Peptides against a protein of PDB entry 5VVV. Designs and how they scored, part 30

Target 1, 276 residues: chain A of PDB entry 5VVV
Amino acid sequence: FLCGVVEGFYGRPWVMEQRKELFRRLQKWELNTYLYAPKDDYKHRMFWREMYSVEEAEQLMTLISAAREYEIEFIYAISPGLDITFSNPKEVSTLKRKLDQVSQFGCRSFALLFDDIDHNMCAADKEVFSSFAHAQVSITNEIYQYLGEPETFLFCPTEYCGTFCYPNVSQSPYLRTVGEKLLPGIEVLWTGPKVVSKEIPVESIEEVSKIIKRAPVIWDNIHANDYDQKRLFLGPYKGRSTELIPRLKGVLTNPNCEFEANYVAIHTLATWYKSN
Target 2, 276 residues: chain A of PDB entry 5VVV as posed
Amino acid sequence: FLCGVVEGFYGRPWVMEQRKELFRRLQKWELNTYLYAPKDDYKHRMFWREMYSVEEAEQLMTLISAAREYEIEFIYAISPGLDITFSNPKEVSTLKRKLDQVSQFGCRSFALLFDNIDHNMCAADKEVFSSFAHAQVSITNEIYQYLGEPETFLFCPTEYCGTFCYPNVSQSPYLRTVGEKLLPGIEVLWTGPKVVSKEIPVESIEEVSKIIKRAPVIWDNIHANDYDQKRLFLGPYKGRSTELIPRLKGVLTNPNCEFEANYVAIHTLATWYKSN

## One batch from the design tools (peptide; made by RFdiffusion4, then SolubleMPNN)

Design b1_p10_8_s2 (from b1_p10_8, 5 letters changed)
Fold by OpenDDE base, seed 4:
Structure b1_p10_8_s2 (fold): chain B 276 residues (1-276), chain A 10 residues (1-10)
Amino acid sequence: as target 1 above (276 residues)
Amino acid sequence: SLNDRYYKHV
């Protein structure tokens, strides 16, 4: 069971010292996972093709080593979906080289994120792939196999919540393709019925699990404030039955952008997880 | 919701 934090918000990324403090807190609270997915980290999303500099490499190596010191699984995410051409072998090779570099930093767990992108394929991809889901699954499977089938590999769908599913969760052709074609060792991220789910009913997890043919990892936006930085979400982790735990592969909370605001959010997630 | 992060960032 993956339980911890995703740094998955838009806005100023956390500094390395905040991330190290996070790992210390995660260990202390018996949580086990950090997903590196900061949307405004340029080499994560906007410039995903760009290799890390020597200085950036040293910082990431130090961060990955710190995660290991605190027994926290460091998952490196990349979001190539803004401008990748899935059918172009050069793009696939560029993505491979980027993940090879991160593997050299000592990273062993990875994620491909296709959230918050346009649903339209380019003309070249339409000639090769039957749908957007087929293109995403093809590259995800290829990268997963290329990396030697890492123990932890995550996929974030474009339809990552109930409100984004067309026509709905159980009938989505996109999620059906993901469930049928995504290799079984790849985990699927999900935010619940909404982007920011006030509640995640058990029945909603059973519904999505059936179509994706696996238990999801919850990307939990309950404490996310990137959509309204005038608000801080200081309340406890709630609106999730402990009956979800045996039906999930994990829960990763995507909390407030302000690192200092997240004590209650993360601590109460840990209490929830240990209460099963 | 009007506050869904997708509508702010896409």
Scores: peptide ipSAE 0.066, ipTM 0.821, DockQ to the pose 0.325
Fold by OpenDDE base, seed 3:
Structure b1_p10_8_s2 (fold): chain B 276 residues (1-276), chain A 10 residues (1-10)
Amino acid sequence: as target 1 above (276 residues)
Amino acid sequence: SLNDRYYKHV
């Protein structure tokens, strides 16, 4: 069971010292996972093709080593979906080389994120792939296999919550393709019925699990505030029955952008996880 | 961007 934090917000990424302090807190609270997915980190999303510099490589190696020291699984995410051409072998090769570099930093766990992108494929991809889901699954499976089938590999769908599913969760052709074609060793990220789910009913997890043919990892936006910089979510982790735990592969909270605001969010997630 | 935040939270 993956339990911890995703740094998955829009806004200023956490500094390396904040991330190391996070790992110490995660260990202390018997949480086990950090997903590196900061949307405004340039080489994560906007410039995903660019290799890390020597200085950036040293920082990432140090961060990954610190996660290991605290027994925290470091998952490196990349978000190529803004401008990748899925049918272009050079794009696939560029993505492979980027993840090879991160593998050399000692990273062993990875994620491909296709959240917050347009649902339309380019003309070249439409000639090769039957749908956007087929394009995403194709590259995700190829990358997963290329990396030697890592123990932890995550996929974030473009339809990552109930409100984004067309026509709905159980009838989505996109999620059906993901469930049928995504390799079984790849985990699927999900935010619940909404982007910010006040509640995640057990029945809603049973519904999505059926179509994706696996238990999801919850990307939990309950404490996210990147959509309203005037808000801080300081309340406890709630609106999730402990009956979800046996029905999930994990829960990763995407908390407030302000690192110091997240004590209650992360601590109460840990209490929830241990109450099972 | 502001647009990216909008897409995630609509």
Scores: peptide ipSAE 0.056, ipTM 0.796, DockQ to the pose 0.353
Fold by OpenDDE base, seed 2:
Structure b1_p10_8_s2 (fold): chain B 276 residues (1-276), chain A 10 residues (1-10)
Amino acid sequence: as target 1 above (276 residues)
Amino acid sequence: SLNDRYYKHV
C-alpha cells in the first residue's frame, strides 16, 4: 500500500530542504511514499525533454538518497503530454533517455502523468493510434518494459476523476482502453469523483476499479490549494472511509503549496491509514 | 467543477 504525499501542485515547488523534512515526517508517521510531480518544475512538464544539468543531477541524487535514508519510496514523475508526439520514435527515445538519467540518480520508481492536457492527438498520432488512450498506453507500456518493469510504476490518466470521464466512469472508452491495454504491473492514479473530492465513496472506487481492472492509487486533492492561494486547507483528512484501504493500492495526498501548512493534512492521513 | 485544476492551469 503506497501512502504519503504527491508534490503535484502548480506554483513554486518545494525546496530540497522541505522535501527532506517531508521524508523525515513521513517516516516518523509510518508513511512510505513520495511522488515527485511538481507541475512548475520545468524539466518535469514544460521542458520534459531536457536532461538535468550536473547541478540539478546532484540535487536530485541527494534528494533520492535522502528518501532512501528515511525509507521513503521516491517515485519520479514526468508529464510529457503537453507536446509529445506519441508516434515519433525520437520522442519515445528522448523520454527513455530522460528516465535513464533519473534511474542513474538511484531512482527505481516512476510515473507517467497525462493529467491536465488536451484530449486531442496531433495528425501524426491519429494515423498510428486509434485513440488518445491507445497512444498513452502504448508509450507507457513501452517505457515500463524499457525500464525493466520497475516494482512501482504509475500512470495518471487524462480522465483522472469522475467529472473528466466521458460519458461517465463506467462507460468511458478512454478508461476502458486503459484498463484493457495498460500492463497489469502499472498502477493507475485516480482522484475520486471530482478534482477536489469532498468525499470519495467506496462505490466510486469499486466503479473505477472495475473499468481500469485494478485497485487505483488515490491522488487526493482534499488539501490542494494551488487553485486558490488565498486559502489554506488546515482541516483533517476526512470523507474517506477506512473501508477504502483494502480497495486501493495507495493514497498520495497533494497538499497545500505552502509546505508549513501541511502538518495536519499529512498527520491525519497517517492516522487514517493506521486505523484500518 | 470551479475547483478543477485543469480549467485554471491549462
Scores: peptide ipSAE 0.067, ipTM 0.823, DockQ to the pose 0.326
Fold by OpenDDE base, seed 5:
Structure b1_p10_8_s2 (fold): chain B 276 residues (1-276), chain A 10 residues (1-10)
Amino acid sequence: as target 1 above (276 residues)
Amino acid sequence: SLNDRYYKHV
């Protein structure tokens, strides 16, 4: 069971010292996972093709080493979906080289994120792939196999919540393709019925699990504030039955952008996890 | 933008 934090918000990323402090807190609270997915980290999303500099490499190696010191699984995410051409072998090779670099930093766990992108393929991809889901699954399976089938590999679908599913969760052709064609060792990220789910009913997890043919990892936006910087979400982790725990592969909270605001959010997630 | 998650889907 993956339990911890995703740094997955829009806004100023956390500094390396905040991330190390996070790992110390995660260990203290018997949480085990950090997903590196900061939307405004340039080489994560907007400039995903760009290799890390020597200085950036040293920082990432230090961060990954710190995660290991605190027994936290460090998952490196990349979001190529803004401008990748899935059918172009040069793009696939560029993605492979980027993940090879991160593997050299001592990273062993990875994620491909296709959230917050246009649902339309380019003309070249339409000639090769039957649908957008087929294109995403093809590259994800190829990358997963290329990396030697790492123990933890995550996929974030473009339809990552109930409200984004067309026509709905149980009938989505996109999620059906993901469930049928994504290799079984790849985990699927999900935010619940909504992007920010006030509640995640057990029945909603049973519904999505059926179509994706696996238990999801919850990307939990309950404490996310990137959509309203005038608000801080300081309340407890709630609206999730502990009966979800045996029906999930994990829960990663995507909390407030302000690192200092997240004590209650993360601590109460840990209490929830231990209560099962 | 900071609200890109919500702007693309509203």
Scores: peptide ipSAE 0.064, ipTM 0.823, DockQ to the pose 0.397

Design b1_p10_8_s3 (from b1_p10_8, 6 letters changed)
Fold by OpenDDE base, seed 5:
Order: structure tokens, then C-alpha cells, then sequence
Structure b1_p10_8_s3 (fold): chain B 276 residues (1-276), chain A 10 residues (1-10)
């Protein structure tokens, strides 16, 4: 069971010292996972093709080493979906080289994120792939196999919540393709019925699990505030029954952008997880 | 997107 934090918000990323403090807190609270997915990290999303500099490499190696010191699984995410051509072998090889660099930093767990992108394939991809889901699954399976089938590999679908599913969760052709064709060792990220789910009913997890043919990992936006920086979500982790725990592969909270605001959010997630 | 204007009304 993956339990911890995703740094998955828009806005100023956390500094390396905040991330190390996070790992110390995660260990203290018997949480086990950190997903590196900061939307405004240039080499994560907008410039995903760009290799890390020597200085950036040293920082990432230090961060990955710190996660290991605190027994936290460090998952490196990349979001190539803004401008990748899935059918172009040069794009696939560029993605492979980027993940090879991160693997050399000592990273062993990875994620491919296709959230917050246009649903339209380019003309070249339409000639090769039957749908957008087929294109995403093809590259994800190829990368997963290329990396030697790492123990933890995550996929974030473009339809990552109930409100993004067309026509709905149980009838989505996109999620059906993901469930049928995504390799069984790849985990699927999900935010619940909405992007920010006030509640995640057990029945909603049973519905999505059936179509994706696996238990999801919750990307939990309950404490996310990047959509309204005038608000801080200081309340406890709530609206999730402990009956979800045996029906999930994990829960990763995407909390407030303000690192200092997240004590209650993360601590109460840990209490919830231990109450099963 | 969490930053999409359509989700400011959350």
C-alpha cells in the first residue's frame, strides 16, 4: 500500500530542504511514499525533453538519497503529454533517455502523467493509434518494459476523475482501453468522483476498479489549494472511509502549496491509514 | 487542471 504525499500542485515547487523535512515527517508518521510531480518544474512538464544539468542532477541525487535514508519510496513523475508525438520514435527515445538519466540518480520508481492535456491527437498519431488511450498505453507499456518493469510504476490517465469520464466512469471507452491494454504491473492514479473530491465513496472506487481492472492509487486533492491560493485547507483528512484501504493500491495526498500548512493534512492521513 | 477557471468555483 503506497501512502504519503504527491508534490503535484501548480505554483512554486517546494525547496530541497522542505522535501527532506517532508521525508523525515513521513518516516516519523510511518508513511512510505513521495511522488515528485511539481507542475511548474520546467523539466517535469513544459520542457520534459530537456536533460538535467550537472547542478540539477546533484540536487536530485541528494534528494533521492535522502528519501532512501528515511525509507521513503521516491517516485519520479514526468508529464510529456503537452506536446509529445506518440508515434514518433525520436520522442519515445527522448523520453527513454530522460528516464535513464533519472535512473542513474538512483531512482527506481516512476510515473507517466497524462493529466491536464488536450484530448486531441495530432494527424501523425491518428494514422498510427485507434484512440488517445491507445497512444498513451502504447508508450507507457514500452517505457515500463524498457525500464525493466520497476516494482512501482504509475500512470495518470487524462480521465483521472469521474467528472472527466465520457460518457461516465463505467462506460468510458478511454478507461476501458486503459484497463484492457495497460500492463497489469502498472498502477493507475485517480482523484475520485471529482478533481477535488469532498468525499470518495466505496462504490465509486468499486466502479473505477472494475473498468481499469485494478485497484487505483488515489491522488487526493482534498487539501490542494493551487486553484484558490486565498484559501488554506487546514482541516483533517476526512470523507474517506477506512473501508477504502483494502480496495486501494495507495493514497498520495496533494496538499497545500504552502509547505508549513500541511502538518494536519499529512498527520491525519497517517492516522486514517493506521486505523485499518 | 486544478488551475482551470472552471474549477475556481470549488
Amino acid sequence: as target 1 above (276 residues)
Amino acid sequence: SLNDEFYKDV
Scores: peptide ipSAE 0.082, ipTM 0.827, DockQ to the pose 0.432
Fold by OpenDDE base, seed 1:
Structure b1_p10_8_s3 (fold): chain B 276 residues (1-276), chain A 10 residues (1-10)
Amino acid sequence: as target 1 above (276 residues)
Amino acid sequence: SLNDEFYKDV
């Protein structure tokens, strides 16, 4: 069971010292996972093709080493979906080379994120792939196999919540293709019925699990505040039955952008997890 | 923001 934090918000990423302090807190609270997915980290999303510099490489190696020191699984995410051409062998080779570099930093766990992108493929991809889901699954499976089938590999779908599913969760052709074609060792991220789910009913997890043919990892936006810079979410982790735990592969909270605001959010997630 | 497009569901 993956339990911890995703740094998955828009806005200023956390500094390396905040991330190291997070790992210390995660270990102390018996949490085990950190997903690196900061939307405004240039080489994560906007400039995903760019290799890390020598200085950036040293920082990432130090961060990954710190995660290992605190027994926290460091998952490196990349979000190529803004402008990747899935059918272009150069794009696939560029993605492979980027993940090879991160593997050299000592990273062993990875994620491919296709959240927050348009559903439209370019003309070249429409000639090769039957649908957007087929294109995403093809590259994800190829990368997963290329990396030697890592123990932890995550996929974030473009339809990552109930409200984004067309026509709905149980009838989505996109999620059907993901469930049928995504290799079984790849985990699927999900935010619940909504982007910010006030509640995640057990029945909603049973519905999505059936179509994706696996238990999801919850990307939990309950404490996310990047959509409203005037608000801080300081309340406890709530609206999730402990009956979800045996039906999930994990829970990763995407909390407030302000690192110092997240004590209650993360501590109450840890209390919830240990109450099972 | 990019957020305003995807968080319209909030």
Scores: peptide ipSAE 0.138, ipTM 0.843, DockQ to the pose 0.808
Fold by OpenDDE base, seed 3:
Structure b1_p10_8_s3 (fold): chain B 276 residues (1-276), chain A 10 residues (1-10)
Amino acid sequence: as target 1 above (276 residues)
Amino acid sequence: SLNDEFYKDV
């Protein structure tokens, strides 16, 4: 069971010292996972093709080593979906080289994120792939196999919540393709009925699990505040029954952008997880 | 800028 934090918000990423402090807190609270997915980290999303510099490589190696020191699984995410051409072998090769570099930093766990992108394929991809889900699954499976089938590999779908599913969760052709064609060793990220789910009912997890043919990892936006700069959510982790735990592969909270605001968010997630 | 578009269901 993956339990911890995703740094998955828009806005200023956390600094390396905040991330190291996070790992110390995660260990202290018997949480085990950090997903590196900061939307405004240039080489994560907008410039996903760009290799890390020597200085950036040293920072990432130090961060990954710190995660290991605190027994935290460091998952490196990349979000190529803004401008990748799935059918172009050069794009696939560029993605492989980027993940090879991160593997050299000592990273062993990875994620491919296709959240917050347009549902439209380019003309070249439409000639090769029968749907957007087929294109995404094809590259995800190829990358997963290329990396030697790492123990933890995550996929974030473009339809990552109930409100984004067309026509709905149980009838989505996109999620059906993901469930049928995504390799069984790849985990699927999900935010619940909404992007920011007040509640995640057990029945909603049973519904999505049926179509994706696996238990999801919850990307939990309950404490997210990047969508409203006037919001600071300091309340406890709630609206999730502990009956979800045996039905999930994990829970990763995407908390407030302000690192110092997240004590209650992360601590109450840890209490929730241990109450089962 | 924040992609407020993706939080339309909040």
Scores: peptide ipSAE 0.127, ipTM 0.837, DockQ to the pose 0.702
Fold by OpenDDE base, seed 4:
Structure b1_p10_8_s3 (fold): chain B 276 residues (1-276), chain A 10 residues (1-10)
Amino acid sequence: as target 1 above (276 residues)
Amino acid sequence: SLNDEFYKDV
């Protein structure tokens, strides 16, 4: 069971010292996972093709080593979906080289994120792939196999919540393709019925699990505040039955952008997880 | 917000 934090918000990323403090807190609270997915990290999303500099490499190596010191699984995410041509072997090779570099930093767990992108394929991809889901699954499977089938590999679908599913969760052709074609060792991220789910009913997890043919990892936006910089979510982790735990592969909370605001959010997630 | 397009359901 993956339980911890995703740094998955838009806005100023956490500094390396905050991330190390996070790992110390996660260990202390018997949580086990950190997903590196800061939207405004240029080399994570907008410039995903760009290799890390020597200085950036040293920082990431130090961060990954710190995660290991605190027994926290460091998952490196990349979001190529803004401008990747899925059918272009050169683009796939560029993604491989980027993940090879991160693997050299000592990273062993990875994620491919296709959240917050347009559903439209370019003309070249339409000639090769039957749908957007087929294109995403093809590259995800190829990368997963290329990396030697790492123990933890995550996929974030473009339809990552109930409200984004067309026509709905159980009838989505996109999620059907993901469930049928995504390799079984790849985990699927999900935010619940909504992007920010006030509640995640058990029945909603049973519905999505059936179509994706696996238990999801919850990307939990309950404490996310990047959508409203005037708000801080200081309340407890709630609106999730403990009956979800045996039906999930994990829960990763995407909390407030302000690192100092997240004590209650993360601590109460840990209490929830241990109450099962 | 910065990403109001994706947070329309919030």
Scores: peptide ipSAE 0.128, ipTM 0.841, DockQ to the pose 0.612

Design b1_p10_8_s4 (from b1_p10_8, 4 letters changed)
Fold by OpenDDE base, seed 5:
Structure b1_p10_8_s4 (fold): chain B 276 residues (1-276), chain A 10 residues (1-10)
Amino acid sequence: as target 1 above (276 residues)
Amino acid sequence: SLRDRYYKDV
């Protein structure tokens, strides 16, 4: 069971010292996972093709080493979906080289994120792939196999919540393709009925699990505040029955952008997790 | 914007 934090918000990423402090807290609270997915980290998303500099490499190696020191699984995410051409072998090769670099930093766990992108393929991809889901699954499976089938590999679908599913969760052709064609060793990220789910009913997890043919990892936006910079979400982790735990592969909270605001959010997630 | 899609669900 993956339990911890995803740094997955829009806004200023956390500094390396905050991330190290996070790992210390995660260990103390018996949590085990950190997903590196900061939307405004340039080489994560907007400039995903760009290799890390020597200085950036040193920082990432230090961060990955710190995660290991605190027995936290460090998952490196990349979001190529803004401008990747899935059918272009040069793009696939560029993605492989980027993940090879991160693997050299000592990273062993990875994620491909296709959240917050347009649902349309370019003309070249339409000639090769039957659908957008087929294109995403093809590259994800290829990358997963290329990396030697790492123990933890995550996929974030473009339809990552109930409200984004067309026509709905159980009838989505996109999620059906993901469930049928994504290799079984790849985990699927899900935010619940909504992007920011006040509640995640057990029945909603049973519904999505059926179509994706696996238990999801919850990307939990309950404490996310990047959509409303005037608010801090300081309340406890709630609206999730502990009956979800045996029906999930994990829970990663995407909390407030302000690192200092997240003590209650993360601590109460840990209490929830240990209550099962 | 990407934020607008995120904002419409909340």
Scores: peptide ipSAE 0.098, ipTM 0.858, DockQ to the pose 0.586
Fold by OpenDDE base, seed 3:
Structure b1_p10_8_s4 (fold): chain B 276 residues (1-276), chain A 10 residues (1-10)
Amino acid sequence: as target 1 above (276 residues)
Amino acid sequence: SLRDRYYKDV
């Protein structure tokens, strides 16, 4: 069971010292996972093709080593979906080389994120792939296999919550393709009925699990505030039955942008997880 | 923006 934090918000990424402090807190609270997915980290999303510099490489190697020291699984995410051409072998090769570099930093766990992108494929991709889901699954499977089928590999769908599913969760052709074609060893991220789910009913997890043919990992936006930085969510982790735990592969909270505001959010997630 | 799409469901 993956339990911890995703740094998945829009806004200023956490600094390396904050991330190291996070790992210490995660270990102390018996949590086990950090997903590196900061939307405004340039080489994560907007410039996903760009290799890390020597200085950036040293920072990431140090961060990954710190995660290992605290027994925290460091998952490196990349979000190529803004401008990747799925049918272009050069683009696939560029993505492979980027993830090879991160593998050389000692990273062993990875994620491909296709959240917050348009559903439209370019003309070249439409000639090769039957749908956007087929294109995403194709590259995800290829990358997963290329990396030697790492123990932890995550996929974030474009339809990552109930409200984004067309026509709905159980009838989504996109999620059906993901469920049928995504390799079984790849985990699927999900935010619940909404982007910010006040509650995640057990029945809603049973519904999505059926179509994706696996238990999801919850990307939990309950404490996210990147949509309104004038607000801080300081309340406890709630609206999730502990009966979800045996029905999930994990829970990763995407908390407030302000690192110091997240004590209650992360601590109460840990209490929830240990209450099962 | 793509951000605005993310936040429309909030």
Scores: peptide ipSAE 0.150, ipTM 0.867, DockQ to the pose 0.840
Fold by OpenDDE base, seed 1:
Structure b1_p10_8_s4 (fold): chain B 276 residues (1-276), chain A 10 residues (1-10)
Amino acid sequence: as target 1 above (276 residues)
Amino acid sequence: SLRDRYYKDV
């Protein structure tokens, strides 16, 4: 069971010292996972093709080493979906080289994210792939196999919540393709019925699990504030029955942008997890 | 904004 934090918000990324402090807190609270997915980290999303500099490499190696010191699984995410051409072998090779570099930093767990992108393929991809889901699954499977089938590999679908599914969760051709064609060793991220789900009913997890043919990892936006930085979400982790735990592969909370605001959010997630 | 498009359901 993956339990911890995803740094997945829009806005100023956390500094390396905050991330190290996070790892110390995660260990203390018996949580085990950190997903590196900061939207405004340039080489994560907007400039995903760019290799890390020597200085950036040193920082990431130090961060990954710190995660290992605190027994936290460091998952490196990349979000190429803004401008990748799935059918272009050069784009696939560029993605491979980027993940090879991160693997050399000591990273062993990876995520490929297709959240918050347009649902349209370019003309070249439409000639090769039957659908957007087929394109995403093809590259994800290829990357997963290329990396030697890492123990932890995550996929974030473009339809990552109930409200984004067309026509709905159980009938989505996109999620059906993901469930049928995504290799079984790849985990699927999900935010619940909504982007920010006030509640995640057990029945909603059973519905999505059936179509994706696996238990999801919850990307939980309950404490996310990047959509309204005038608000801080300081309340407890709630609206999730502990009956979800045996039906999930994990829960990763995407909390407030302000690192200092997240004590209650993360601590109460840990209490929830240990209550099962 | 791009953010507004994906956070409209909040």
Scores: peptide ipSAE 0.133, ipTM 0.867, DockQ to the pose 0.730
Fold by OpenDDE base, seed 4:
Structure b1_p10_8_s4 (fold): chain B 276 residues (1-276), chain A 10 residues (1-10)
Amino acid sequence: as target 1 above (276 residues)
Amino acid sequence: SLRDRYYKDV
């Protein structure tokens, strides 16, 4: 069971010292996972093709080593979906080289994120792939196999919540393709019925699990404030039955952008997780 | 972008 934090918000990424402090807190609270997915980290999303500099490499190596020191699984995410051409072997090779570099930093767990992108393929991709889901699954499977089938590999679908599913969760052709074609060792991220789910009913998890043919990892936006930084979400982790735990592969909370605001959010997630 | 942030409120 993956339980911890995803740094997955829009806005200023956390500094390395905040991330190290996070690892200390995660260990102390018996949580086990950090997903590196800061939307405004340039080489994560906007400039995903760009290799890390020597200085950036040193920082990431140090961060990954710190995660290991605190027994926290460091998952490196990349979001190529803004401008990748899935059918272009050069683009696939570029993605491989980027993840090879991160592997050299000592990273062993990875994620490919296709959230918050346009649903349209370019003309070249339409000639090769039957659908957007087929294109995403193809590259995800290829990268997963290329990396030697890492123990933890995550996929974030474009339809990552109930409200984004067309026509709905159980009938989504996109999620059906993901479920049928995504290799079984790859985990699927999900935010619940909504992007920011006040509640995640058990029945909603059973529904999505059926179509994706696996238990999801919850990307939980309950404490996310990147959509309104005038608000801080300081309340407890709630609206999730502990009956979800045996039906999930994990829960990763995507909390407030302000690192200092997240004590209650993360601590109460830990209490929830240990209450099963 | 502002648009990107609003995805989280849907």
Scores: peptide ipSAE 0.094, ipTM 0.852, DockQ to the pose 0.369

